# Peptides against a protein of PDB entry 2C5K, part 90

Target 1, 91 residues: chain A of PDB entry 2C5K
Amino acid sequence: EDPFQQVVKDTKEQLNRINNYITRHNTAGDDDQEEEIQDILKDVEETIVDLDRSIIVMKRDENEDVSGREAQVKNIKQQLDALKLRFDRRI

## One batch from the design tools (peptide; made by RFdiffusion4, then SolubleMPNN)

Design b2_p27_2_s4 (from b2_p27_2, 15 letters changed)
Fold by OpenDDE base, seed 4:
Structure b2_p27_2_s4 (fold): chain B 91 residues (1-91), chain A 27 residues (1-27)
Amino acid sequence: as target 1 above (91 residues)
Amino acid sequence: SEEEKKKYEEKVKELREKTEELEKKLE
């Protein structure tokens, strides 16, 4: 098992879940879940930072090829950014 | 080195735990 890949997978799954939430709640309103989603998005952002840090460790300490992992993190960042826009655009 | 590998593995484990917490929030 590759723990890094598991975290990547889980993070993508979380973003997909939030995306589905937005679909079900296409308008912003008085919903306590809205704040929770914001918190989750921040936590995902922090997770991405940590993933980047783990890659740095691989490059500097393990001298391992990280090109694939860097691409994966980049993809997650793009997914997060798109989701943030979708979340914030709701009227 | 073995120590460096351990450092990375511990960091990834921390990420896994954090991810699990996020999953719980989205239940």
Scores: peptide ipSAE 0.107, ipTM 0.645, DockQ to the pose 0.065
Fold by OpenDDE base, seed 3:
Structure b2_p27_2_s4 (fold): chain B 91 residues (1-91), chain A 27 residues (1-27)
Amino acid sequence: as target 1 above (91 residues)
Amino acid sequence: SEEEKKKYEEKVKELREKTEELEKKLE
């Protein structure tokens, strides 16, 4: 498996784990746990930036068809945005 | 390239470390 797909897979897995955590913890709880979730969300956001940059490079320098990879990143972005909304609206 | 591959491998490592930390907090 190529590194791009591995990162995509692990990113989606992290988002799913956070989503499950929020479901079990609908209110803000332990400060250390909340901080860890925030750190993961930030890492995911930065990872998406890196994935986008890699797609641009593949499209420009290698002239590869990146439509599939663009769709994957789009899906992760949507999942992240929805998760951030759930995380932030908790009381 | 090998440089690009290494960059992604480091990102994977980072995500796995965060997963371990989260799992520990949930115990």
Scores: peptide ipSAE 0.043, ipTM 0.560, DockQ to the pose 0.058
Fold by OpenDDE base, seed 1:
Structure b2_p27_2_s4 (fold): chain B 91 residues (1-91), chain A 27 residues (1-27)
Amino acid sequence: as target 1 above (91 residues)
Amino acid sequence: SEEEKKKYEEKVKELREKTEELEKKLE
C-alpha cells in the first residue's frame, strides 16, 4: 500500500479511537489516559506536518497532481480540530 | 523519493504503536 495512504489511514484511526474515548468520558478521567491522548494528539499534529511536506515535495519536485492528497489532509485537520475542541471543553 | 518513503514507513510504525498503546489503556 502507498505509505502516504497508510499514514492517513492510521492517523484517522487514532483520531477515531480518541473520539470514542471522549464520548465515553465526558469529563477528564484517569490522568495517565488523558496524558496519553494529549501525546497522541500532538503526534497527529506532527504527522500532518509531515504529510503536508510530502505534498509540497510531490508538487514541486515531482510535479504530481496532489489534489486528492490535499483533500485528505484537509479532512484530517478538520477532524483533529474538532476532536481538540471536544477534548479541551470537557470539565 | 525512497528517503521519504522510508520516513513514511517509520511514521506508520509509530502510529501503529501508539494505537496499540491506546487500545490497551482503554480496555
Scores: peptide ipSAE 0.070, ipTM 0.593, DockQ to the pose 0.083
Fold by OpenDDE base, seed 2:
Structure b2_p27_2_s4 (fold): chain B 91 residues (1-91), chain A 27 residues (1-27)
Amino acid sequence: as target 1 above (91 residues)
Amino acid sequence: SEEEKKKYEEKVKELREKTEELEKKLE
C-alpha cells in the first residue's frame, strides 16, 4: 500500500476514534483530554493540507489522473468538518 | 483514560511520519 492510501486510512481511523470519544463525552468539559482532541483535529487538518500538496505534485510532475485521490481527500475533509461541528456544538 | 490518550498520541505521530514519507517519495 502506497503512503498516500496509508495516510488516508490512518486519518479516517483517527477521526473515528475522536468520534467515539465525542459519543462518550457529549457534553463539553474543561479537561486535558478535550484539549488533546482539539490538537489532534488540528494535526489532521495539517495532514489534509499535506495530502492536497501531494496531489498537486502528482498532477504537476507525473501528469496522472488524481480524481480518485481528490475524492478521498474530499471525503476526509467532510468527515473532519462534521466532527469539528459535532465537537464544537457540545454544551 | 491514559490508555486512550496514548492511542491518540501514537496515532498522530505515526500519521505525521507517514505523511513525511509520502512527501519524500514525490520529491
Scores: peptide ipSAE 0.058, ipTM 0.539, DockQ to the pose 0.179

Design b2_p27_3_s1 (from b2_p27_3, 15 letters changed)
Fold by OpenDDE base, seed 4:
Structure b2_p27_3_s1 (fold): chain B 91 residues (1-91), chain A 27 residues (1-27)
Amino acid sequence: as target 1 above (91 residues)
Amino acid sequence: SSYEENVEKLRKETEEKEKELKKKEAE
C-alpha cells in the first residue's frame, strides 16, 4: 500500500477514536483523556497539511494519477471540522 | 507510533518526488 493511502487510513482511525470519545464524554473536563483527544485533533489537522502537500507535488508530474485523492482529503477535512465543532460545544 | 511513522513516510516520499521534479525541470 502506498504511503498516501496508509496515512488516510490511519487518519480515519484517529477520527473514529475522537468520535467515540465525544459520544462517551459529553461534558468538558470529564476525564484526564481530554487533553490527549485535543492533541489527536491537532495531529490530524497537521497530517492533512502533509496529505495536501503530497497531492500538490504529485500533480506536477503528468504521469501521476491523483484521481480521488483530493476527494479523500476533503472528506477527512469535513469529518475533522464536524468533530471539532462537537468537541468544542461540550460544556 | 505507527501513525507517526506512516506520516513520515508520506513526507519523505513527497520530498523525494519534489526533488525528482526539480531535477527534471532543470534539465
Scores: peptide ipSAE 0.680, ipTM 0.920, DockQ to the pose 0.935
Fold by OpenDDE base, seed 1:
Structure b2_p27_3_s1 (fold): chain B 91 residues (1-91), chain A 27 residues (1-27)
Amino acid sequence: as target 1 above (91 residues)
Amino acid sequence: SSYEENVEKLRKETEEKEKELKKKEAE
């Protein structure tokens, strides 16, 4: 598996972990792991930057096929935004 | 972590490709 797809897979696993955490902890500040989850959210944001850079660079080479990669990153961004919203709306 | 390692691999791949393209564009 190429590095891009592996990172996408890893990122989705992290997002899934966050989703499960939010489901179990719908009250802000009720668990010591909350800070760790916040860190993971930031890590995912940084990873998305690396994914985007990869796509931009590869697209400069006519011999490279980045078909589907932009959609994959877009999907990850949408998942992240949804999770951030749910996380921040907790009372 | 394996996550961090994979991200680094991606970053390095991107960097190497960028160098390759820069060289090609300069030729």
Scores: peptide ipSAE 0.679, ipTM 0.920, DockQ to the pose 0.937
Fold by OpenDDE base, seed 3:
Structure b2_p27_3_s1 (fold): chain B 91 residues (1-91), chain A 27 residues (1-27)
Amino acid sequence: as target 1 above (91 residues)
Amino acid sequence: SSYEENVEKLRKETEEKEKELKKKEAE
């Protein structure tokens, strides 16, 4: 598996981890893992930057096929935004 | 972590490709 797809997979796994945490902890500040989850959210944001950079650079090469990659990143961004909103709305 | 390692692999691949393209575009 190429690095891009592996990172996409890893990122989705982290998003699932965050989703599961939010489901189990709908009250802010009630768990020692909350800071870790916050860090994961930030890590995913930074990873998305790396994914976007990869796409931008590869698109400059006519011999590279980035078909579908932009949609994959868009999906990850949408999932992240939804999770961030849910995480921040916790009381 | 494996996650960090994979991200680093992606970053390095991107960096190398960018260097390659820079060279090609300069020619």
Scores: peptide ipSAE 0.680, ipTM 0.920, DockQ to the pose 0.923
Fold by OpenDDE base, seed 5:
Structure b2_p27_3_s1 (fold): chain B 91 residues (1-91), chain A 27 residues (1-27)
Amino acid sequence: as target 1 above (91 residues)
Amino acid sequence: SSYEENVEKLRKETEEKEKELKKKEAE
């Protein structure tokens, strides 16, 4: 598997972990893993930058089709935004 | 971690592709 798809897979696994954590912890500061989850959120944001850079470079090659990859990153961004909103709104 | 390793692989792939394109565009 190519690096791009592997990173997408890894990122989705991290998002799933965050989702599960939020489901079990609707109150902020009730668990010692909260800081780790915050770090994972930031790591995913940084990973998205790397994914986008990859797409930008590939788009400069007329022989490359990145439409599928762009859709994958868009989906990841949507999931991240939703999770960030849920995480930040915890009371 | 494997995650960090995969991100680094992606970064390197991107860098190499950019070098390739730079060479091609300069020709």
Scores: peptide ipSAE 0.679, ipTM 0.920, DockQ to the pose 0.958

Design b2_p27_3_s2 (from b2_p27_3, 12 letters changed)
Fold by OpenDDE base, seed 5:
Structure b2_p27_3_s2 (fold): chain B 91 residues (1-91), chain A 27 residues (1-27)
Amino acid sequence: as target 1 above (91 residues)
Amino acid sequence: SSYEENRRKLREETEEREKELKEKEEE
């Protein structure tokens, strides 16, 4: 079991859920789930902090390559930023 | 949830690794 990879997987599933929600709800405040989606966005942001911390610690160990994990987190950040932009631009 | 549990495990693993590194730095 690798907690990092499992968290990455879970986070991407959450982002996918948000993406699907935004696609179905292009108008702000038209659904009772909007607050839940906002909470999920914040949870993902907090999760990214934990993922970054784990990578920073790994980088202190010269025997560990973090390039792959850094790429994964970068991808998650890009997806999050795109979703936040789409979510905030809803009218 | 499994998500929350996995996040907890990640934090615990990170803290343990950081502890080990700190001990090495102090030697």
Scores: peptide ipSAE 0.669, ipTM 0.911, DockQ to the pose 0.911
Fold by OpenDDE base, seed 4:
Structure b2_p27_3_s2 (fold): chain B 91 residues (1-91), chain A 27 residues (1-27)
Amino acid sequence: as target 1 above (91 residues)
Amino acid sequence: SSYEENRRKLREETEEREKELKEKEEE
């Protein structure tokens, strides 16, 4: 079991949920689930902090390669930023 | 939830590794 990879997977599923919501709701404030989506966005941000901390700790061990994990987190950050922008620009 | 549980496990793993590194540095 690799908690890091499982969290990455779970986070990407959350991002997918947000993406689907934005696609279905182009107008802000028209659905009761909007606050839940906002909470998920914040949860993902907090999860990224945990992922980064994990990588930093791994970097302290010279026997571990973190390049792959760094790339995964970078991808998640990019997806999150794009979704946040789309969510905030809804009219 | 499964997500919350996995996040908890990640944090615990990180903390355990930090502890191990600290102990190693003090040897």
Scores: peptide ipSAE 0.669, ipTM 0.911, DockQ to the pose 0.909
Fold by OpenDDE base, seed 3:
Structure b2_p27_3_s2 (fold): chain B 91 residues (1-91), chain A 27 residues (1-27)
Amino acid sequence: as target 1 above (91 residues)
Amino acid sequence: SSYEENRRKLREETEEREKELKEKEEE
């Protein structure tokens, strides 16, 4: 498996980790994992930058189709945004 | 971690590919 697909997989696993945390912790600051989750959110944002850069480079080659990878990153961004919103809405 | 290693590999692959494309486009 190529690095891009592996990073996508790993990132989605991190998003699932965040999702599971939010479902179990609807109150902000109720445990000592709050900072860890915040760090994971930030780390995913940074990972998306690297994913986007890889796609931009691939798009420079007209013989390569990046639509699939773009869709994957779009999905990750949507999931991240939704999780960020849910995380911030916690009381 | 495996995640960190995979991210490193992605960045390195991107950098190598960008170099190759730059050389190709300048020909």
Scores: peptide ipSAE 0.671, ipTM 0.913, DockQ to the pose 0.962; fails the geometry check
Fold by OpenDDE base, seed 2:
Structure b2_p27_3_s2 (fold): chain B 91 residues (1-91), chain A 27 residues (1-27)
Amino acid sequence: as target 1 above (91 residues)
Amino acid sequence: SSYEENRRKLREETEEREKELKEKEEE
């Protein structure tokens, strides 16, 4: 499997991990894992930058369709934004 | 971790593609 698809898969798993954490921890700062979750959020943001760079380079090849990959990254961004909102609004 | 390794591979692949495109443009 190509690195792009593997990274997408890994990123989605990280997002699921964050989602599960938020579900179990509706109160901010209630455990010592919160810092790790914050780090994962930042790592996902950085990963998205790398995914976008990959797509930009692929777009320079006129014979390569990037629509599918763009949709995947868009979905990841939407999930990340939703999770960030939920994480930050915790009391 | 496998995640870190896969991210590294993605970056390396992107860099190689950029290099190939640059070389092609210079031909």
Scores: peptide ipSAE 0.669, ipTM 0.911, DockQ to the pose 0.927

Design b2_p27_3_s3 (from b2_p27_3, 14 letters changed)
Fold by OpenDDE base, seed 2:
Structure b2_p27_3_s3 (fold): chain B 91 residues (1-91), chain A 27 residues (1-27)
Amino acid sequence: as target 1 above (91 residues)
Amino acid sequence: SSYEKNIEELRKKTEEYEKKLREKEAE
């Protein structure tokens, strides 16, 4: 069982939902789901903390290679930052 | 939700791993 990969998958699905919402709602405050999307953005941000913690712990074991997991989290962070920027720039 | 459950499992395994590492480092 690898909960890390499952969380990554779940997080990417959340990011995809946010992306789809932004593409359909380019005006702030025009939909009742906006608050929910804001909550999801915060949830993803908090989930990244949990992902990073797991990596930090694994890095304490010299026999573990976390480069792949670090790359996955980096990708998620990049997606999140881009989505946050797009979401916040809506007028 | 499944999302919340998976996050909790990740946290649990991280905690268990931390415990094992502390035990090894104490030896």
Scores: peptide ipSAE 0.594, ipTM 0.892, DockQ to the pose 0.915
Fold by OpenDDE base, seed 1:
Structure b2_p27_3_s3 (fold): chain B 91 residues (1-91), chain A 27 residues (1-27)
Amino acid sequence: as target 1 above (91 residues)
Amino acid sequence: SSYEKNIEELRKKTEEYEKKLREKEAE
């Protein structure tokens, strides 16, 4: 069992949900789910903190290679930032 | 939710790593 990879998978699913929502709702405030989407964005942001903490701890062990995990988190951060920008630019 | 549960598992594993690290540093 690898909880890190499971969390990454779950987070990516949440990001996909947000992406799909944005594509269907180009106008801000036109749907009752908007608040829920905002909450999910915030939750993902907080989840990234947990992912980063995990990596930081593992990096203290010289026998652990975290390069792959760092790349995964970097990708998630980039996706989140892009989605935040798209979400906030809606009028 | 499964999401929340998985996050908690990650947190637990992280704490376990931290504990083991502290133990090694104390030895």
Scores: peptide ipSAE 0.595, ipTM 0.892, DockQ to the pose 0.827
Fold by OpenDDE base, seed 5:
Structure b2_p27_3_s3 (fold): chain B 91 residues (1-91), chain A 27 residues (1-27)
Amino acid sequence: as target 1 above (91 residues)
Amino acid sequence: SSYEKNIEELRKKTEEYEKKLREKEAE
């Protein structure tokens, strides 16, 4: 059982949904789904906290290499930051 | 949702690791 990878997959799917929404909506407040997208952004932020904590705990296990997981979370954070910037720059 | 369930499973696994860590530190 590897819930970490499943959560990563689910998170990336949510980020893709946000990306697709932004590409279709360059004007802020023009759609009923905007609030839902904002909520998803916050949900992803909270999920990253859970992912980071799991990595911190695994780093205390000498039999685990967390470098790959750290890279995955870093990538998710980069995607999230880029999406936040694009979302906030909409007029 | 499946997303929420997966997050909960991740949290559960993390807590289990933390428990094992505490047990090792107590030795």
Scores: peptide ipSAE 0.594, ipTM 0.892, DockQ to the pose 0.808
Fold by OpenDDE base, seed 4:
Structure b2_p27_3_s3 (fold): chain B 91 residues (1-91), chain A 27 residues (1-27)
Amino acid sequence: as target 1 above (91 residues)
Amino acid sequence: SSYEKNIEELRKKTEEYEKKLREKEAE
């Protein structure tokens, strides 16, 4: 009934998948799954756009409190940025 | 996938919100 929370959950699962991959693969370009991880990173980036859009729309309704949702998206963005940095720093 | 379906549901709900808001703002 709350697709926002479900998408947040799904996104966090994807971030966890990326994290687990990075911890197991410290060298770049030596695994068949690397391209998939790159795709997941982009998918999460696009999903954040959808999450932000939903918040922007809800903010137009004065009866809705979006502070909690904004905090959740902020957390996801921070995790994504950290994972992107770690992924790109692999050699 | 389940992920894609959930994203689509989010988009649908967002669009429904937008529609309702536009209707209210037009009145």
Scores: peptide ipSAE 0.594, ipTM 0.892, DockQ to the pose 0.920

Design b2_p27_3_s4 (from b2_p27_3, 13 letters changed)
Fold by OpenDDE base, seed 2:
Formats: C-alpha cells, sequence, structure tokens
Structure b2_p27_3_s4 (fold): chain B 91 residues (1-91), chain A 27 residues (1-27)
C-alpha cells in the first residue's frame, strides 16, 4: 500500500465531509458540528504539509517522477481553498 | 484513527526516503 495515495484518499473523504456539511448548513453557527468541521479544515491543511514534504523529498531523487503526485496535491489545495471560502462566507 | 495512522505511515516513509538519499549523497 502506498501511504501517499492512502492519505490523498483520506483527505478527499474529509473534503467531501466538509462539502456535504456546507451544503446543509449555509448559516454560521447553525449546529454543534461547526467546530468539528473547523477542526477538519485545519487537519486537512496540516495533512497537505505532510504531503508536500513527501513530494519535496522524493524530488531529490532524479529517478522519481512526482508530477502526478504534485497534480493530486494541487487539486486538493484547490478544493480546500474553495471550501474554506464557502465556509467563511456563511452569515 | 485510520487517517492518523496513514499520515504517520506517510511521515515515516518520507523520513526513510530522506535517509536513503542522504546515504546516496555521501557515496
Amino acid sequence: as target 1 above (91 residues)
Amino acid sequence: SKFEQNRKELIEETKKKEEELKKKEEE
């Protein structure tokens, strides 16, 4: 099992969790789960740091191609940024 | 959690690779 791909999968599941919550709760302070969602957002941010570190280390090996992994992390970052914007813009 | 475990494995793999690269650079 590839730990990188597993973490990517886990991260995407967390992003989906956040997306589903925002869809059902477009008003800030709507329920008791809001703090949990905020924690998940921060956890995803920290996870991205771990993913980036992995890529940085692998890039030091000229025999490794990390372009695919970089694209995956870029996609995750884009999703996270969009969700953060949607979450923070709730009134 | 499973997520935490997978993150730990990723970090450990990263550290392992870093050590391997360090050895290669010293050869």
Scores: peptide ipSAE 0.668, ipTM 0.916, DockQ to the pose 0.933
Fold by OpenDDE base, seed 1:
Structure b2_p27_3_s4 (fold): chain B 91 residues (1-91), chain A 27 residues (1-27)
Amino acid sequence: as target 1 above (91 residues)
Amino acid sequence: SKFEQNRKELIEETKKKEEELKKKEEE
C-alpha cells in the first residue's frame, strides 16, 4: 500500500478511536485520557495538512493519478470537524 | 509509532516528487 493510502487508513483509525472515546465519555474531564484524545485530534489536523500537500504536489505531475484522494481527505475533514464539535460540546 | 513512520514516508515521497518536478521544470 502506498504511503498516502496508509496514512489515510491510520487517520481513520485514529478518528474511530476518538469516536469511541466520545461515546464512552459524554462528560468532559471524567478521566485522565482527555489530554491524549486532544493530542490525537491535533495530530489528525496536522496529518490532513500533510495529505493535502501530497495531493497538491502530485497533481502537478500529469503522469500521477490522484483520483479519489481529494474526496478521501474531504471525508476525513468532515469526520474530524464532527468529532471536534461533539468533543467540545461535552459538559 | 507506525502512524508517525507512515506520515514521514508520505512527507518524504512528497518532497521527492517536488524535487523531481523542480528538476523537470529546470530542464
Scores: peptide ipSAE 0.668, ipTM 0.916, DockQ to the pose 0.849
Fold by OpenDDE base, seed 4:
Structure b2_p27_3_s4 (fold): chain B 91 residues (1-91), chain A 27 residues (1-27)
Amino acid sequence: as target 1 above (91 residues)
Amino acid sequence: SKFEQNRKELIEETKKKEEELKKKEEE
């Protein structure tokens, strides 16, 4: 039981949902789920803030190694940025 | 939702750790 890892898992599931939607919908504004996807994108952005806050606090303990967690969040941010770009470039 | 609940648990864990560290740093 690790809240950080559980949230990472949840976030990756949401990113996968977004990826699948973009793959199926190349035209913007032609589906009633588009607003839901936009909301999920925003939720992921806010979740990343929560993950970063957790890392910042843990780094105050010199006996904690957060390099692995930082790498996980970096990977999530890269995935999100790529998906946002693809989503916004839909015609 | 499950996602929202997990986020809340993360936030609470973070707050708890922050308070513990604050106490140790003040001692």
Scores: peptide ipSAE 0.668, ipTM 0.916, DockQ to the pose 0.943
Fold by OpenDDE base, seed 5:
Structure b2_p27_3_s4 (fold): chain B 91 residues (1-91), chain A 27 residues (1-27)
Amino acid sequence: as target 1 above (91 residues)
Amino acid sequence: SKFEQNRKELIEETKKKEEELKKKEEE
């Protein structure tokens, strides 16, 4: 599979894991997995940097259309921002 | 992990493409 699409898939899986965790844990610090979830959030942020870099490079090729990839990354960023907000709002 | 390996592959692909473009743009 295309490395970009594989990474997008992996990222979405991690976002789903975070979403499920937040749904089950509305109180901060009540589980020993919280640190792991925080690490996953950071991993997703760093992965987005890698995805953006690949898009920037591909945009330099006039024969490559990256509009679809840009939309995918935009969606991932929106999901991440929403999850970060929900995670931080926990008491 | 699988995730980290896939990220490495993406980075390497990006680097390879960048080098190809660099050669083209310098011609």
Scores: peptide ipSAE 0.668, ipTM 0.916, DockQ to the pose 0.958

Design b2_p27_4_s1 (from b2_p27_4 with E4D E5L E8S T10K W20Y E23K)
Fold by OpenDDE base, seed 5:
Structure b2_p27_4_s1 (fold): chain B 91 residues (1-91), chain A 27 residues (1-27)
Amino acid sequence: as target 1 above (91 residues)
Amino acid sequence: SAEDLIDSMKSSKAEPLKEYLRKKLEE
């Protein structure tokens, strides 16, 4: 079992949910789920911190290639940043 | 230290990842 991959998968599902929400709710504060979506955004941010920490730990093993994991986290960060921008620009 | 990094992990999804990392350190 590799919990890192499961966490990445779960995080991507959260990002997809946020993306779908923003697409359907282009006006801020008009839905009961608004606060929940904000909480999910924060959860993703905290999860990314822990994913990065896990990579730092794994990099201490000279035989472990973490480049794939770093790329995955980079992708998640880019998605999050784009979603945050779209979310915050809603009127 | 690596253990300090693991102990600092507090996200909702941290626990299984922490256990995984601790086992790796023991190898």
Scores: peptide ipSAE 0.689, ipTM 0.950, DockQ to the pose 0.830
Fold by OpenDDE base, seed 4:
Structure b2_p27_4_s1 (fold): chain B 91 residues (1-91), chain A 27 residues (1-27)
Amino acid sequence: as target 1 above (91 residues)
Amino acid sequence: SAEDLIDSMKSSKAEPLKEYLRKKLEE
């Protein structure tokens, strides 16, 4: 497995953890893990930047099809945006 | 440049990905 796919896999696991946390904690700021979850959200955001940069690099090779990778990153972004919205809307 | 883009990657998961990309540029 190439590093891109491994990073995608790891990121999806982080998103899953965040999802589970939000489901169990619908009140903001009243849990010891709150700051850790915020850190994970930022880590995912930074990771997505690097995934996008990697795709830009790969697109410079005309023999490399990056459409699948672009779709994967798009999916991760959609998941992150949904989770961020749910996380921020907690009272 | 492509190398500049690679060097700009700073996330916690960047290093293995950077190495992979640098090898691709050498092919």
Scores: peptide ipSAE 0.687, ipTM 0.950, DockQ to the pose 0.865
Fold by OpenDDE base, seed 1:
Order: C-alpha cells, then structure tokens, then sequence
Structure b2_p27_4_s1 (fold): chain B 91 residues (1-91), chain A 27 residues (1-27)
C-alpha cells in the first residue's frame, strides 16, 4: 500500500479517538487520559506537516497527480481544527 | 531540495513515507 494512504488512515483513526473522547469528557482534566489525548493532537499536527512535505516532493514529478492527496490533507486539517476548538472550549 | 524536504520529516509516522518518497526520486 502507498504509505501516504496508510498515514492518512492512521491519522483519521487518531482523530476519531479524539472525537470519541471529547463526547465522553466535556470537562477539561476529567480523567487520566487527558494528557494522552493532548499528545495525540500534537502527533496529528506533526503528521500533517509531513504529509504536506510529501506532497511538495511529489509535485516535482510531472507524471504524478497530487490533487487527491491535497484534498485528503485539507480534509484532515479541517477535522483537526474542529476537534482542537471543541477540546479547548471544554470547561 | 527534495532530499532536504524528506530529511526534514520527523513525525512518528515519517519513516515509511520517507522511504516511499526516496524510491520515487529514483524512478
């Protein structure tokens, strides 16, 4: 499998975990998993940087269509931003 | 350079992606 697609899949699973945590824990610092979820958020952010860099590299190949990859990363960024907003707004 | 971009990738999931990109540069 294309490692780019595997990374996207893994990242989306992490985002799903964060989403589920927020729905069950609407209060900041509610349980012992809070710090782990924060670490996952940072891991996703770092992963997105690498996905973007990979697209830059691939765009230098005139035979490679990266439009689909750009759309995938855009979608992940939107999901992350929404989750970060929800996570940070918890009282 | 492309290699510099690859070398800058440091996330926990970077290594398989880096290998993939390096192979593409050799094609």
Amino acid sequence: as target 1 above (91 residues)
Amino acid sequence: SAEDLIDSMKSSKAEPLKEYLRKKLEE
Scores: peptide ipSAE 0.688, ipTM 0.950, DockQ to the pose 0.856
Fold by OpenDDE base, seed 2:
Structure b2_p27_4_s1 (fold): chain B 91 residues (1-91), chain A 27 residues (1-27)
Amino acid sequence: as target 1 above (91 residues)
Amino acid sequence: SAEDLIDSMKSSKAEPLKEYLRKKLEE
């Protein structure tokens, strides 16, 4: 397994953790893990930037098919955006 | 450049990915 796929896997696990946290904590600031979840959100954002950069690098190789990787990153971005919206709208 | 892009990667998960990309540049 290449590192790109491992990073995707780890990121998706982080997103799942955030999703579960939001489900269990619909009120903002009601748990000691709140700050940790915020940190994870930022970590995922930074990770997505690096995933995009990696695809840009790989696209410079004309023999490299990156369409699958682009789809994976797009999916992660969509998940993150949805979770950020849910997280920020908590009362 | 490609190396500049690799060097710009700063996330907590960047290092293994950076190494992978650098190897690709050497192919």
Scores: peptide ipSAE 0.687, ipTM 0.950, DockQ to the pose 0.867

